# Ledger of designs, part 329: peptides against a protein of PDB entry 8BZL

Target 1, 228 residues: chain A of PDB entry 8BZL
Amino acid sequence: SYDRAITVFSPDGHLFQVEYAQEAVKKGSTAVGVRGRDIVVLGVEKKSVAKLQDERTVRKICALDDNVCMAFAGLTADARIVINRARVECQSHRLTVEDPVTVEYITRYIASLKQRYTQSNGRRPFGISALIVGFDFDGTPRLYQTDPSGTYHAWKANAIGRGAKSVREFLEKNYTDEAIETDDLTIKLVIKALLEVVQSGGKNIELAVMRRDQSLKILNPEEIEKYV
Target 2, 242 residues: chain B of PDB entry 8BZL
Amino acid sequence: SRRYDSRTTIFSPEGRLYQVEYAMEAIGHAGTCLGILANDGVLLAAERRNIHKLLDEVFFSEKIYKLNEDMACSVAGITSDANVLTNELRLIAQRYLLQYQEPIPCEQLVTALCDIKQAYTQFGGKRPFGVSLLYIGWDKHYGFQLYQSDPSGNYGGWKATCIGNNSAAAVSMLKQDYKEGEMTLKSALALAIKVLNKTMDVSKLSAEKVEIATLTRENGKTVIRVLKQKEVEQLIKKHEEE

## One batch from the design tools (peptide; made by RFdiffusion4, then SolubleMPNN)

Design b1_p29_2_s2 (from b1_p29_2, 17 letters changed)
Fold by OpenDDE base, seed 5:
Structure b1_p29_2_s2 (fold): chain B 228 residues (1-228), chain C 242 residues (1-242), chain A 29 residues (1-29)
Amino acid sequence: as target 1 above (228 residues)
Amino acid sequence: as target 2 above (242 residues)
Amino acid sequence: SETEEAAKKKAEESAKLSEETKKVAEGNY
C-alpha cells in the first residue's frame, strides 16, 4: 500500500505522509501571526494547563534569535527539533556573515529541513506548521508560514492549527490598514482573532510581541486582559 | 527496504502516530508511578509488582533510578527500554559534567532524552520506546523540580503527576488534594500513600508493594533517599488511622 | 482496495486503545 511507504507517490501523485502530517497540524492548538507597521504579534491558544502543570514548560512561542520568533501547530516534540536546528543556524549565520539572519533566510532554512524529511525513505515528515515572525536588519517586519511539505510564503496575517480556518476568515475580513494603525490595535486584532476559537477569554491565550529594535516580549495574563 | 517501511512510525490519515499511541497503551498497563513536588523536597512513589523473595536485596529499587547526585527518575513501561533510557540519562549527565565542570540542569537532561525519544518516532527502522518517565531533581536555576516524559518525546514540568496504570484517576485525586504553596514533603508523602491506596488494584496497600524515594537539600547538598520498608509501613499505618 | 483494508485494520487497532491513552496522546499536540 502506498500509504505505508514514507516518501512514495500514489498513482494519482499524492504524498500521503505529507498530507497526513498536515492533518497532525490541524490537531494542534491554534496559532495566529499578524504583521503590523512596526510590530509583529504571535498568539497561541493556551491549552488549559492542567492545574498541576508548570506553565514554563508549555510554551508554544519561542525565540529563534533576538530578531526572530516562531509559533507552531502540531507535534510539540517535532517542533523542538526544528527550533533547535533553527537556533543553531541563526548563531552560525551571525558567526559566518557577521549579521543576524533575515526572517526569509531562516524560514527557507526551516522549509528546506522539512522538505528533506519528505524525500528520505528513512524519515517521516515533521508534523508541524510554523509561523515565523521578526525584523530584518533594515527594520522591516516580516511574517512567514511553513508547512510539513517544506513550502513557505510571506503573509500579512495567517493562522495554523485546529481553528485556523475560522481565524483566517476573521483576519480576511478585519485586517485593514486602520486595524494595524497602532501597536495596540495590532495586538487587539490578534486577540480578537483568537477569541473566534478560544473559549473563556484572555486567560487561554499566549501572546508574544516583537517591536522594532526590541526583544521578544511575552505578555502576562494581566497584560492580555487589558486588550480584551 | 520494504521491511523497514513497515516498522517506521508513520502518520495515520487523521494525523495520529499510532505506534506512539500503542506504546502509551502498553505504559497504561504498567505499575503506577507518582511524583509530587513539595516546598522542601520532591518525591517519587512507585508500585512494585515483582515481589520475588529471591530477588537480591541489592536491588536498591525496581522502578526508581538514581541518575546523578541531583536527579532520580521512575519508569513505567517496558523494562528493557527503561534500562536503555536510564543508562543514556546517566551518560548524558556524565558527559555534561565532564564538559562544563558542573551538574547538568534538570530540564536539559530531560530535553536531551526527549530528543532521543522523538528520534525513535521519526526515523525509519526504529520503534517508539515503550516507556514514560518521571524525573525528580534539584538545580541552582529552578530548585526542586518534577518532570514527566512520554514515548513521543513530549515532556512537561509538574507539581504532581502520575504515569502507568490508572494514571488519569491518580491525577484527578492529586488535583483535588494538592494545595499549592502549602505542600510539605511530609504532606506529599501522606498524599502519595493516599493516592496509591486508591489507584493500585490491590485490596490492601503494603510496604512490600511500594517504593518511595525523596530528594531533599541538606547543608547545601542534594540527598536522594529511598525509604526503608519500615518507614513506608509507618506511612501506610498513619493513613489507615486517619 | 489494499489501502482500504489497511485503513480498516488500523481503525480496528485504534478502537482497542483506552480512552486514557487517547487523552494522553492528545497532549502531544
Scores: peptide ipSAE 0.333, ipTM 0.744, DockQ to the pose 0.503
Fold by OpenDDE base, seed 4:
Structure b1_p29_2_s2 (fold): chain B 228 residues (1-228), chain C 242 residues (1-242), chain A 29 residues (1-29)
Amino acid sequence: as target 1 above (228 residues)
Amino acid sequence: as target 2 above (242 residues)
Amino acid sequence: SETEEAAKKKAEESAKLSEETKKVAEGNY
C-alpha cells in the first residue's frame, strides 16, 4: 500500500505520509500567532502539565535568535530537531553575513529542511507545523507558518494544532487594523483567540511577545491575567 | 530498484507513530523505576526482576547506571537497548567534559540522547529504542534534577515520576503523597518504598528485589551511592512498622 | 481503498495497546 511507503505518490497524487504528518500536527496543542504594527505575539495552549512535571521543560515557544521566535504544534521531539537546526543556521548567518537572519530566510530554511524529509527515502516527514515570528533587521514585524510538507506562507494572523480551526475562524472575524492598533490590543487579540479553545483562562496559556528592538518576553500568568 | 525501507517508522493515517507506541507498550511490561527529587538530593528506585539465586550478596545495580560523576539513570525496557543508550550517554558526557573542561549540564545530556532517540524514529533502517529512562543529576545551573525520556525522544523534568510496570498507579500515588518544597531525601526514600510496595507485583517487598541509588552533594562534590541491601531492608522494615 | 485497509489495520493494531500507553503517547504531541 502507498500509505506504508515514506515518500511515494498515490495513484491519485497524494503524499500520504505528509497528510498523516498533518494529522500529527492536529494532535498538538493549539498555537496562535498575530502580527501587530510594531509587535509580534505567539500564544500556545498549555496542556495540563502533570502536577509533578517541571514546567520549565515544557515550552512550546522558543527563541531561534534574538529577533526570531517559534511556536509549534505536533511532535515535540521532531520540533526540537527543527529548532536546533534553525538556531545553528541563525548563528551561522550572523557569522557569515554579519547580519541576523530575516524571518523569511529562516522560515525558508526550515521549510526546505521539512521538504527534504518528504522527498528522501528512509526519512519520514516532520510531524510539526510552526509559527515563526520576529522582526527583520529593518524593524518590519513578520509572521510565517510552515507545515510538514515544507510549504510556508506569510500571515497577518494564523493558528496551528488541535484548536486551529476555531482560532482561525475567530481571527478571521476579529483581526482588524483597529484590533491591532496598539501592542496591548494585539496581545488581547491573541488571548481572546486562544480562549476559544482553552477553558481555564490565563493559567493554561503560554504567551510570548516580541516588540520592535526588544527581546522575546514570555509573560507570566499574572501578566496574562491583566489582559483577560 | 527503489528500496523502500519498510523498517522506517511512519505515520499512521491518524498521525501516530505506532512503532514508538509499541516500544512504549513493551516498556509498560518492564520492571518499575521511580525517581523522586528532594531538596537535599534525588533518588532512583528500581525493581530488580533478575535475582541470581546463586549470588549470596547482590552488590551490582542491574537497572541503575552511573553516567558520570554528577548523573545516573535508571532504565525500563529492553536491556540490550538500555546498554546501548547508557553507553552513548557516557560517551556524550565524556566528549563534553573533554571539549569544555566542565561536566555536561544535566538537561544537555538528556537532550543529546533524546535527539538520538528521535532520529531512530525518523530515519530509515532504524526502529525506536524500547527504553524509557529516568535521569538523576546535579549541575551548577539547576541543582538537583530528575528527567524522564521515552522512545519518541520526548523528555521532561519531574519532581517525581515512574516508568515501567504500573507506572500510572505509581504516578498517582506520588501525586498524592509528594509534598512540594518539604521533600527531604529521607522522606523521598520512604515514599519510594511505599510506592514500590504497592506497585510491584510481589506479595512482599524484599531488599533483593529493589535497587535504590541516591545522588547528594557533599563538600561541593556529587556523591552517587547505591544503597546496600541492608539499608534497603531497614527502609522496608520501617515502612512495615508504619 | 488501500488507505481504508491500512487505516483499518492500524485501528486494529491500536486496539492492542494499553490505555496507559496511549495516554503516554498523547503526551508527545
Scores: peptide ipSAE 0.378, ipTM 0.781, DockQ to the pose 0.500
Fold by OpenDDE base, seed 2:
Structure b1_p29_2_s2 (fold): chain B 228 residues (1-228), chain C 242 residues (1-242), chain A 29 residues (1-29)
Amino acid sequence: as target 1 above (228 residues)
Amino acid sequence: as target 2 above (242 residues)
Amino acid sequence: SETEEAAKKKAEESAKLSEETKKVAEGNY
């Protein structure tokens, strides 16, 4: 069966393991990314942290470098491998090129890593999509998405995971130049977009903000509730 | 070539890794292990199932393994897989100590093993490890810590958790009785006995069927102690009197 | 299709998993 061979095309030209890895992404918590004028915002649906679980170990948004952060949807263990390799590459780039990575560069690195796992014998695809945001050296805000296939594209706004369809439909209707005119409006847009799929308000949202020349800021629940 | 692809953990049409889930099912049939974080320490309690009368060495800890001076773990699942993973944990911890001249942080040791576990779910010719682990430790960064990891290579930090047989029921009981901020090691030990008495498929809890280890700090040093059978008997007796 | 049969077989295999195992597996996403 074509479903059992990682590197085999179906008769109709499909890579089933890549498509099935995309289904793994759809099982993941919803993540949203929005590029503002001078801000990038990531929001993630907090999976109900078990009452006895340590919240510090349940992060869906992580820094890759000082100027780049990532959210993901899909297999958490697969994401950790990608994050670790991306962090090593960011540090290696700083040491060898003496400059931080561009958001496009690190996205292309992650995409190339994913693509190699779709084509290599004895490797399954990564069961993750990622939203990668940050600032280039020129201060331009960037948002990229990668999927299990190793494709990547630049976006103004996008969503991944189980609620991604509804969130994207919301963003397509509500992403305007007026809706991102200020940092606060951009944050509010992300929260509103997540509330299309998240039932219990600001308590179930993880939100991260990166502004020009600033480090990643993870908002606390009280800060999020101010925008609801 | 084609035979190796059949041994690779692959996605189902709905995006599930069935070989990982089957490994988790196998762990659900293993003896119960629980961990509880307290303000003044952390503990592991494990069901001892294999009381072979002919075992010459009373292995003081069938399911609880000292990893280094600051960490221990308990295992639920396939014993042979457990032995490989516990040995790897020790090697990682020793390599770090030699390289950096300080003990490995608890979460770094957990993540290093979890990356190995994950690799066995992604690379061809490998199967998932049929093992879940609970880790207890102390480090200078976070103090007392409790972690859980599964065959997927996922992990999390916990205040209290359970793996193995009846783990969901045990976790439910822990959620009901765990007092956040007020948990002493003494109260954690009592809670461990209470939960094991309800979750173990035994008519009566006995000290022979339970292994307990505590991790504490004394005079700025980590102390990992496996409770003696008499101490476990006293805990069981106290629970029967309440 | 061979894909539908493989999917059906996997669904039948998944139906044998305990609800506890399924909940733990859901934690991995």
Scores: peptide ipSAE 0.326, ipTM 0.740, DockQ to the pose 0.512

Design b1_p29_2_s2 (from b1_p29_2, 17 letters changed)
Fold by OpenDDE base, seed 1:
Structure b1_p29_2_s2 (fold): chain B 228 residues (1-228), chain C 242 residues (1-242), chain A 29 residues (1-29)
Amino acid sequence: as target 1 above (228 residues)
Amino acid sequence: as target 2 above (242 residues)
Amino acid sequence: SETEEAAKKKAEESAKLSEETKKVAEGNY
């Protein structure tokens, strides 16, 4: 059975383990990314934090470096491995090149890592897609997506995870130059996009904002409710 | 045709890792372990199933392991896998202490083991570990902490949680009775006995069938103490009188 | 097909998992 091989093509040319890893991504909480003019915004559907769970340990958005952050959909444990390797690469780049990574560079690194896990004997693909946002050293805002296959592309806006289809359809209709004209409008666009699939308003949203020449800011629930 | 679920951990057509889920099922049949975070400490309580009459009266913890001076864990699942992972936790903590001349932060120790667990779900010729762990600890960053990890390499911090047999029922009871901000170690011990009495498949809860460890701070030092059988017996007696 | 037989065996094996185990597994995504 070719569909049961870790890294083998089917007779019809499919990499079933990669396709099945994409199904693992669709089980993940919805994440959305939007590139504004001078801002990048990530939003994630909060899993219903069990009443006794520590919220600090349920974060779906993480910094890779001072200028780059990532949201993911799919297997949380797989994501942690990718995040850790990306962080090491960001630090290594700063030490060797004396500049921070570009968002494209670190995206390509993550994509190459994922791709190698689709070809390496005795490895399964990573069960994650990622939205990677940040600023290049020239102050250009960037948004990239990576998939389990190791494919990556630059986006103006995109979504991943279980609600990604509905969120993308919303973004395709509502992403205009006017809708991202200000930082606040860009944040509102992300929140509105997530509200297409997230029940109970801003309480179930994790939101991260990176502005030009500013550090990553995770918004608290009260800050999110101001945009709802 | 080789069943895909019997191979190296691979994705199913629906994006599931069945070998991980089967490991979790095996843990569901293991003895119950619970953890409760209090304002003044943290505790582990575990069901002792292997009461062999030929075991020497030496009070040992079967399911509760000291990891370092600031951390302990309890395990639900395969004993041999538990021994390997608890030894690895001790080695990670020791290597960190030697390298940095300070104790490893609690979450970093948990994460390091979870990365090992995850690797056993992704690399060929490996099977998932058939164990879940509860971790209790203190560090200067977050104070008293309780963590849970599973065979996937996922983990989370908790105020109270349970693993092993009847864990869902135990978690439901903990959600009902846990008072956030008001939980003392004394109240946590009483809650632990209450939950174990309802979740253990025993006619009567006895001190010989329960292991309890507490982690507290005394004079700026962490104290990990396994409760004596007489202390556990007194807790059970108090619960029977309420 | 071998894939259909695999899917059938999977459905049979998945049906043996407790609802508790399934809920814990859902937490991993």
Scores: peptide ipSAE 0.309, ipTM 0.723, DockQ to the pose 0.497; fails the geometry check

Design b1_p29_2_s3 (from b1_p29_2, 18 letters changed)
Fold by OpenDDE base, seed 1:
Structure b1_p29_2_s3 (fold): chain B 228 residues (1-228), chain C 242 residues (1-242), chain A 29 residues (1-29)
Amino acid sequence: as target 1 above (228 residues)
Amino acid sequence: as target 2 above (242 residues)
Amino acid sequence: SDVEKKALEYAEKSKTLSQETKERAEGNY
C-alpha cells in the first residue's frame, strides 16, 4: 500500500506541491481565451518550432468534443493525460445521456480529476492549467479555466501561462461589449492580447475559433495575419 | 507517522520535475542516435559502444529495434529500461493489430508509450525511465515519419534529430545541412555519417562502431533493413574522400 | 515535510545539470 502522501499540508496550511504545480504552469506558453457573443476564441503562443520539427506535433489547442475545445499551459505530457480522459468522458456522456456535454460539465470533470491527484497517495498534481471553451446545446458560448488544484471558474476572458499577467491586464482594459460586438472583433481582441507577450506577430500565434453551430476551426498563419 | 514517498517524482519550488531532468542528463551521456527523414525513406543511425572484440561478425543491432513490419526505434539511455520499453512497444503494436486487423498508426504507438512514460513521472514509487527514443515508421496516414520521445512522456515529429551524447551539436549540424524537400535517402545516409563523424567521441569513425537502419517502401510494402558493415564502410570511405 | 525537503534538495542538485539538459527540459512545457 503506497500510503505515501505526496501533497500534504505544511505547518502553515499550504499545499506546496499544488503551489509548485502552479509554478510549472507559469513556465508554459501563454494561452488566451475570450467569449464573444456567438463565438469562442482560443489563442496560444507558439514556441519557436525548431526548424526540423514537425509543426503538426506542436499543437496546444485540441478538441475534446465537437462542441468543446481546450488550450493549456504547463507540462505537455500531463496535458495529454487530461485531454484523453476528458475525451473519453465526452464520448461516455453522449452514449449514456444521449446529448453532448455542457462546457461546465466537462470542466467540472477535469477539475475533479485534478483535485483527485492533489489528494491521492503516491500521486503528484498535474502541472497544467486549462482554458476550456465551447457551446452548450442551447447555443450559449462558455469559457472556463481550471488550475492544478482542481478549482474552476467561468470567465468572459482569461489567460494562463508565462505571459498571463500582462495579457489579463490587457483584457481587463479592453474587454468591452463593443470589443466583442462581432466575431472578427473578438478574434482581433485575442490576437491583440497575445501580441502583448508574443514577439514577431501572427507567425507565433496558434488560433482556434468556434462559432455558434459550427465546428472548431484552426486558423492558418495567413488567416491570422489578416487580423494583425 | 505517514512517511512521504521519497521515490516519487515531485515538483521543485520553481515547478520543475528534477527526476525527469536527471534522467535526461543520464541520456546525454549515452551513445549518440540520429534520425533523418527523407522523401523516399527514413533512417536511424546509432553509435555502438559495446564492441565485442571476440565476435567475428556482428549480426545484431544493439540499439536499433524492429517494432513491427512498419516501424523501428533506436534508444539512448539505460539499457534495461530500453528493453522494457521496446518490449512494451511491440506488445502495444501486436495488440492493436489483433484488435483492428491493421497495423497501428505510427503516432498512436508513440503516444501510447509516452503515456506510460508520463505515468512513471506522476505515480508514487516509480522513477522516470532513463531512456529517449527515436522512432521511424511508415503508415497510410502520414507516410514516412520520424519521432522523438523523452523521459517526461513528451514527444515530437521531426525531419531530423539526435539524442544521446553531443546531441545539441548534432542537431546544429543537421539544421545547417538538412535541405527540406530535397533530402533523398542517399543524401540522408551521407549526412548521418558526416554528423556521427563529428559528434561521436571516437578518434576514427568505423563501421564496427555504427549501426544504421533504413525504412523504405518497395512494391507497396515496408522494408526495414539494417545496413551491413561493408555498406557502412563504403559510406564512411565516401565521406573521407569528400 | 520530507517532500518539501526533497524538493529543495533536488533544486540544489539541479545546479549541476548541463545547459543542454535544461534547454531540453524547457521543451516539456
Scores: peptide ipSAE 0.381, ipTM 0.769, DockQ to the pose 0.728
Fold by OpenDDE base, seed 4:
Structure b1_p29_2_s3 (fold): chain B 228 residues (1-228), chain C 242 residues (1-242), chain A 29 residues (1-29)
Amino acid sequence: as target 1 above (228 residues)
Amino acid sequence: as target 2 above (242 residues)
Amino acid sequence: SDVEKKALEYAEKSKTLSQETKERAEGNY
């Protein structure tokens, strides 16, 4: 059965389904990532949780492994598939290589997964971008971004989702060696960056911190307010 | 055959999955179903549209399905799609029980089905399921739980929610009347009747048109009970007297 | 492409969706 290629080149060389998947990312809540000296920080705009919704089920930051976490923008259901595949790969790597994945390795895995969905006749692209942060086994902090096309790059700081432009503009102006000199300053930088697009202050921010040789810590609202 | 390609869900220029949205539109015309989480239990209340005189009303639930000993769901949308998904839920739950010798956690069952739903939005030759579900359950991790899932494979936990016809209005009413931390199963049942009476496009709410199931804990066991018609009549009568 | 045409067709047809459906769909992002 010749399943038609869902993602095909236009006459002008565009992959429209990939571009449209990128538009899906822009509909997503804003996520920001910053690499500090000995810390990585992810922040996400909390979508207004409906009053009757359980906040526990609306998390946009997740662990992939003990040393890697991910935030995403775009289709939540698509993200869950990517997260699950990445988690399986992280565990498989630990079993086969006897070491945790590097942040680059798992990023490349996710990117390759996304890319394959752009060339598969029977699949649409993933409607997500991801910020992947963590520490390599040597203690080096890393931040990567992936998009629906399966491209990936290393960043010092970046943002994805609906407010990404404003957040990136803020980060471009304010990301300095002095601004990330301490863990607390790095956290403050992420919060300040998100506050450029988040209307209701610290209560509408989800923040995750991973320090060298430490597990992922999700900050509670009270902890976030201390940095505002 | 070229026929399968037409069913593939693709992105619109603005990044929307319109086949998913069309499925959600179809669900908006389905009978109303609501769920309410209480401190001592959780309930589903569903509009019954197909009343056949020969139905044994005592045991028949059109829209509420027992999944395992600890979970039930209600459906809004295409009945055939609902039957497939409810069967899959039962199979997933049973496979987990066999593998781990313990009941599947509620959220894991919901997630497993949502991954299937998502796949039907991403793979060629598939269409989204035209079904939203409410799930009620109990597990040792989170106690009583209420979840909602849609054709996209998205899901969330809720204190109270509604799917199907007039669901937005129902959710608004639930937001007004739901008292967090103070909700008893008794008060939840009364609230369910109140909301259904206002949101169902019926001249008079009758027990024949409403299915209600409760999930409680008795002696360390989960009890899933479909209310008898007489019990529903009493709830309606009580509401009419207030 | 046929896919592009279909995507545009869907965009046009989406104008008929209820506001409630559109709002719920926004919840998927």
Scores: peptide ipSAE 0.386, ipTM 0.771, DockQ to the pose 0.757
Fold by OpenDDE base, seed 2:
Structure b1_p29_2_s3 (fold): chain B 228 residues (1-228), chain C 242 residues (1-242), chain A 29 residues (1-29)
Amino acid sequence: as target 1 above (228 residues)
Amino acid sequence: as target 2 above (242 residues)
Amino acid sequence: SDVEKKALEYAEKSKTLSQETKERAEGNY
């Protein structure tokens, strides 16, 4: 398959396998991340699960550690590889350094992993972007985004996947200090942002919140509907 | 085994390494980075292209990286490749410091990275790094220094140079205005603004689109300073008044 | 070379990339 070819420069200086991996991300469900004052929120578009599929098995949001969680857009199988390696690294760091990872540290680890797959023979890039959120040990909320190239940046708010453009445009207009003044307002902002691209309201949204000194909480549909 | 070797950067019939040249083409589309050596310091000036309203506070320069207490670099090209190389530079510098209890000489750090770059052009199953770097530093051997490296692993010392978009035009302007032996850091800053204003693909130069770092010596210590936005605004304003 | 041939094949396939993908790729450079 030509799609598994080594990532090579084109004559015009493009890394086409990375660009094709970005196309794979665009085929993914939309994910949104927002950093509040004392909260980080992830939201993801739920794909219509077949009636016989256990909704619990299609998680787009996962914990990497007690203080870090991740949402992704793109190839679910690729995401599993990244998530598992990140989890191992988080645990290794806690054992060796005696502190949890910073959100930046684990983001850099994931980014470096992705970058290596763009430069290694016989490997294609990962077909995923990720939103990585959490709290540093000092209680600072963080949001990072990484793409198939291994690039990463810190964000106040961002979106990835098929509806990301529309969601980002919404966030650029509506992300203000007032809009994130409270935890509830921050959650509402994420829901409103996702509703730009998601039909049928709260039933088609997966939402996760992490508050300062608290574990990841996945909101149930009823909890989400309270914010709609 | 043999089928993987066919994917290595190889010579053309003309003796060219096309994958290296294509990496350099990629760098030609990157944001402009300038380096200028002065008598009393050295500077980097870099174009900031990714201005997004939702970006978090850029605690760290997007294009300028502190390597150690005596060195910094700027990068043109693929950001992910840049992050890998800048991390390697920091690790090399740290390992040297731990081993020898003194900072690594500037050229030795540059050479160590260039050997890595070169290896990625020669060893099987690797692609070149799509990154050029400018290095600024001070050491006891040569004082203030400016280096440039490219995807081939080639490097050179410079008095003034440019990488990234419109680099050829920028280098031509630097050659015209650079006065050897008379360049102060203040005049170098003014020259950097002048060249960026002409070479950046922007209608107006703004402080939001430019990162500047200076490296000086104060009281026998190296000081690496990223200019504040207000300071860059003042430099731009001063240039507009001239 | 196989590398050059492959690069050219990718260039032909890149014509199908969305403008948004190209813009994102440019943002990585």
Scores: peptide ipSAE 0.055, ipTM 0.580, DockQ to the pose 0.027

Design b1_p29_2_s3 (from b1_p29_2, 18 letters changed)
Fold by OpenDDE base, seed 3:
Structure b1_p29_2_s3 (fold): chain B 228 residues (1-228), chain C 242 residues (1-242), chain A 29 residues (1-29)
Amino acid sequence: as target 1 above (228 residues)
Amino acid sequence: as target 2 above (242 residues)
Amino acid sequence: SDVEKKALEYAEKSKTLSQETKERAEGNY
């Protein structure tokens, strides 16, 4: 009884369920990541939180560990599964290796998890891309992206989700060494990039900042308005 | 083998999970459930569609389920799926209590079930649950809470929300009349009756067709109470007089 | 593939979904 593989090669060599999972990512709210000199910044387009929704439960940026955070685009329920497994791995690594994970290590773990779901019988791919940012123990800022296929790459700046094309085009033009010279300039770059696709300004942006040797800080709306 | 393949949730070319959307469509035809968070409590109000005189006396409620001493839920959708999920919620809460010697935090219980729901959207041979839930609870971390979850395994916290039939219209009415920071349990009950009267396809709202539960704190304990029919009748009467 | 045929069939059938259901489903992303 062939449990028909959900993700199979087409005659032309395509993995359609992976491609369709990438279309699910494009339906997600826009997320942007930028690596500065001594800072990493994540920005996410806030979904129009219904007036009666608790903002606490609508967070699209989450900590994986003290030195690593993640934003995602695509299916929120799928993201929760990935986040939980990544958090467990971060803690396991601390216990077994006695050091925090590198950003590359945890990205590779997430990527491997996603890849396994593309080959496992009776499993669909994860409908998420992720931007993973943080600091390695040597103080090096890192930004990685992973997609539904389980591929991952290091970036200086990148975007995922609905507005990702426009945001990437903006970043390609405006990401310079001068634009990331200071922490404040790096934050401003992320805000400006998101404003290319977010109509209602700073009120509809979630920003997270991680500086060297500091914990993840989620900026409040008033703090965001200072950079607009 | 081939029959299992028909149940597997797959992506469409557009990145949609149609089996999840079909489950949500089915829930749109289910009886209405409302949840409202107040400063001094939280409530669930559910449409009771199956009024049969020969039904054995349900001590608690047909659509409102006590999960533990600090949480209850209401269900819109397939009753059999609801029974499975509510039993699982009770088991999760009990296992947590045994392991940690404290009640499970509300959001953790919601998340644990949502991970199960999500798994039924990702693993082959499984179909999504045809159920949305409203959860009410109290914990020491966030106090009174209201959550909603759907067949996708997505969830959110709410001040007021609705699932089931005419839920979009109900949510619109709740947005108009909900006063943030000023909502008492008494005003929340009145609002629930007002919204149900407009969203239920009934000529007259009757107490027999509505189940209401309140969750409050008394003397440092959570009290979950299903309103008596007479209490619901009084709320309806008061609304008709306004 | 049988999977692709099924995905296309679902896409066609989804046209009958209510607008409310479609809007709620968009909330899952």
Scores: peptide ipSAE 0.372, ipTM 0.764, DockQ to the pose 0.731; fails the geometry check

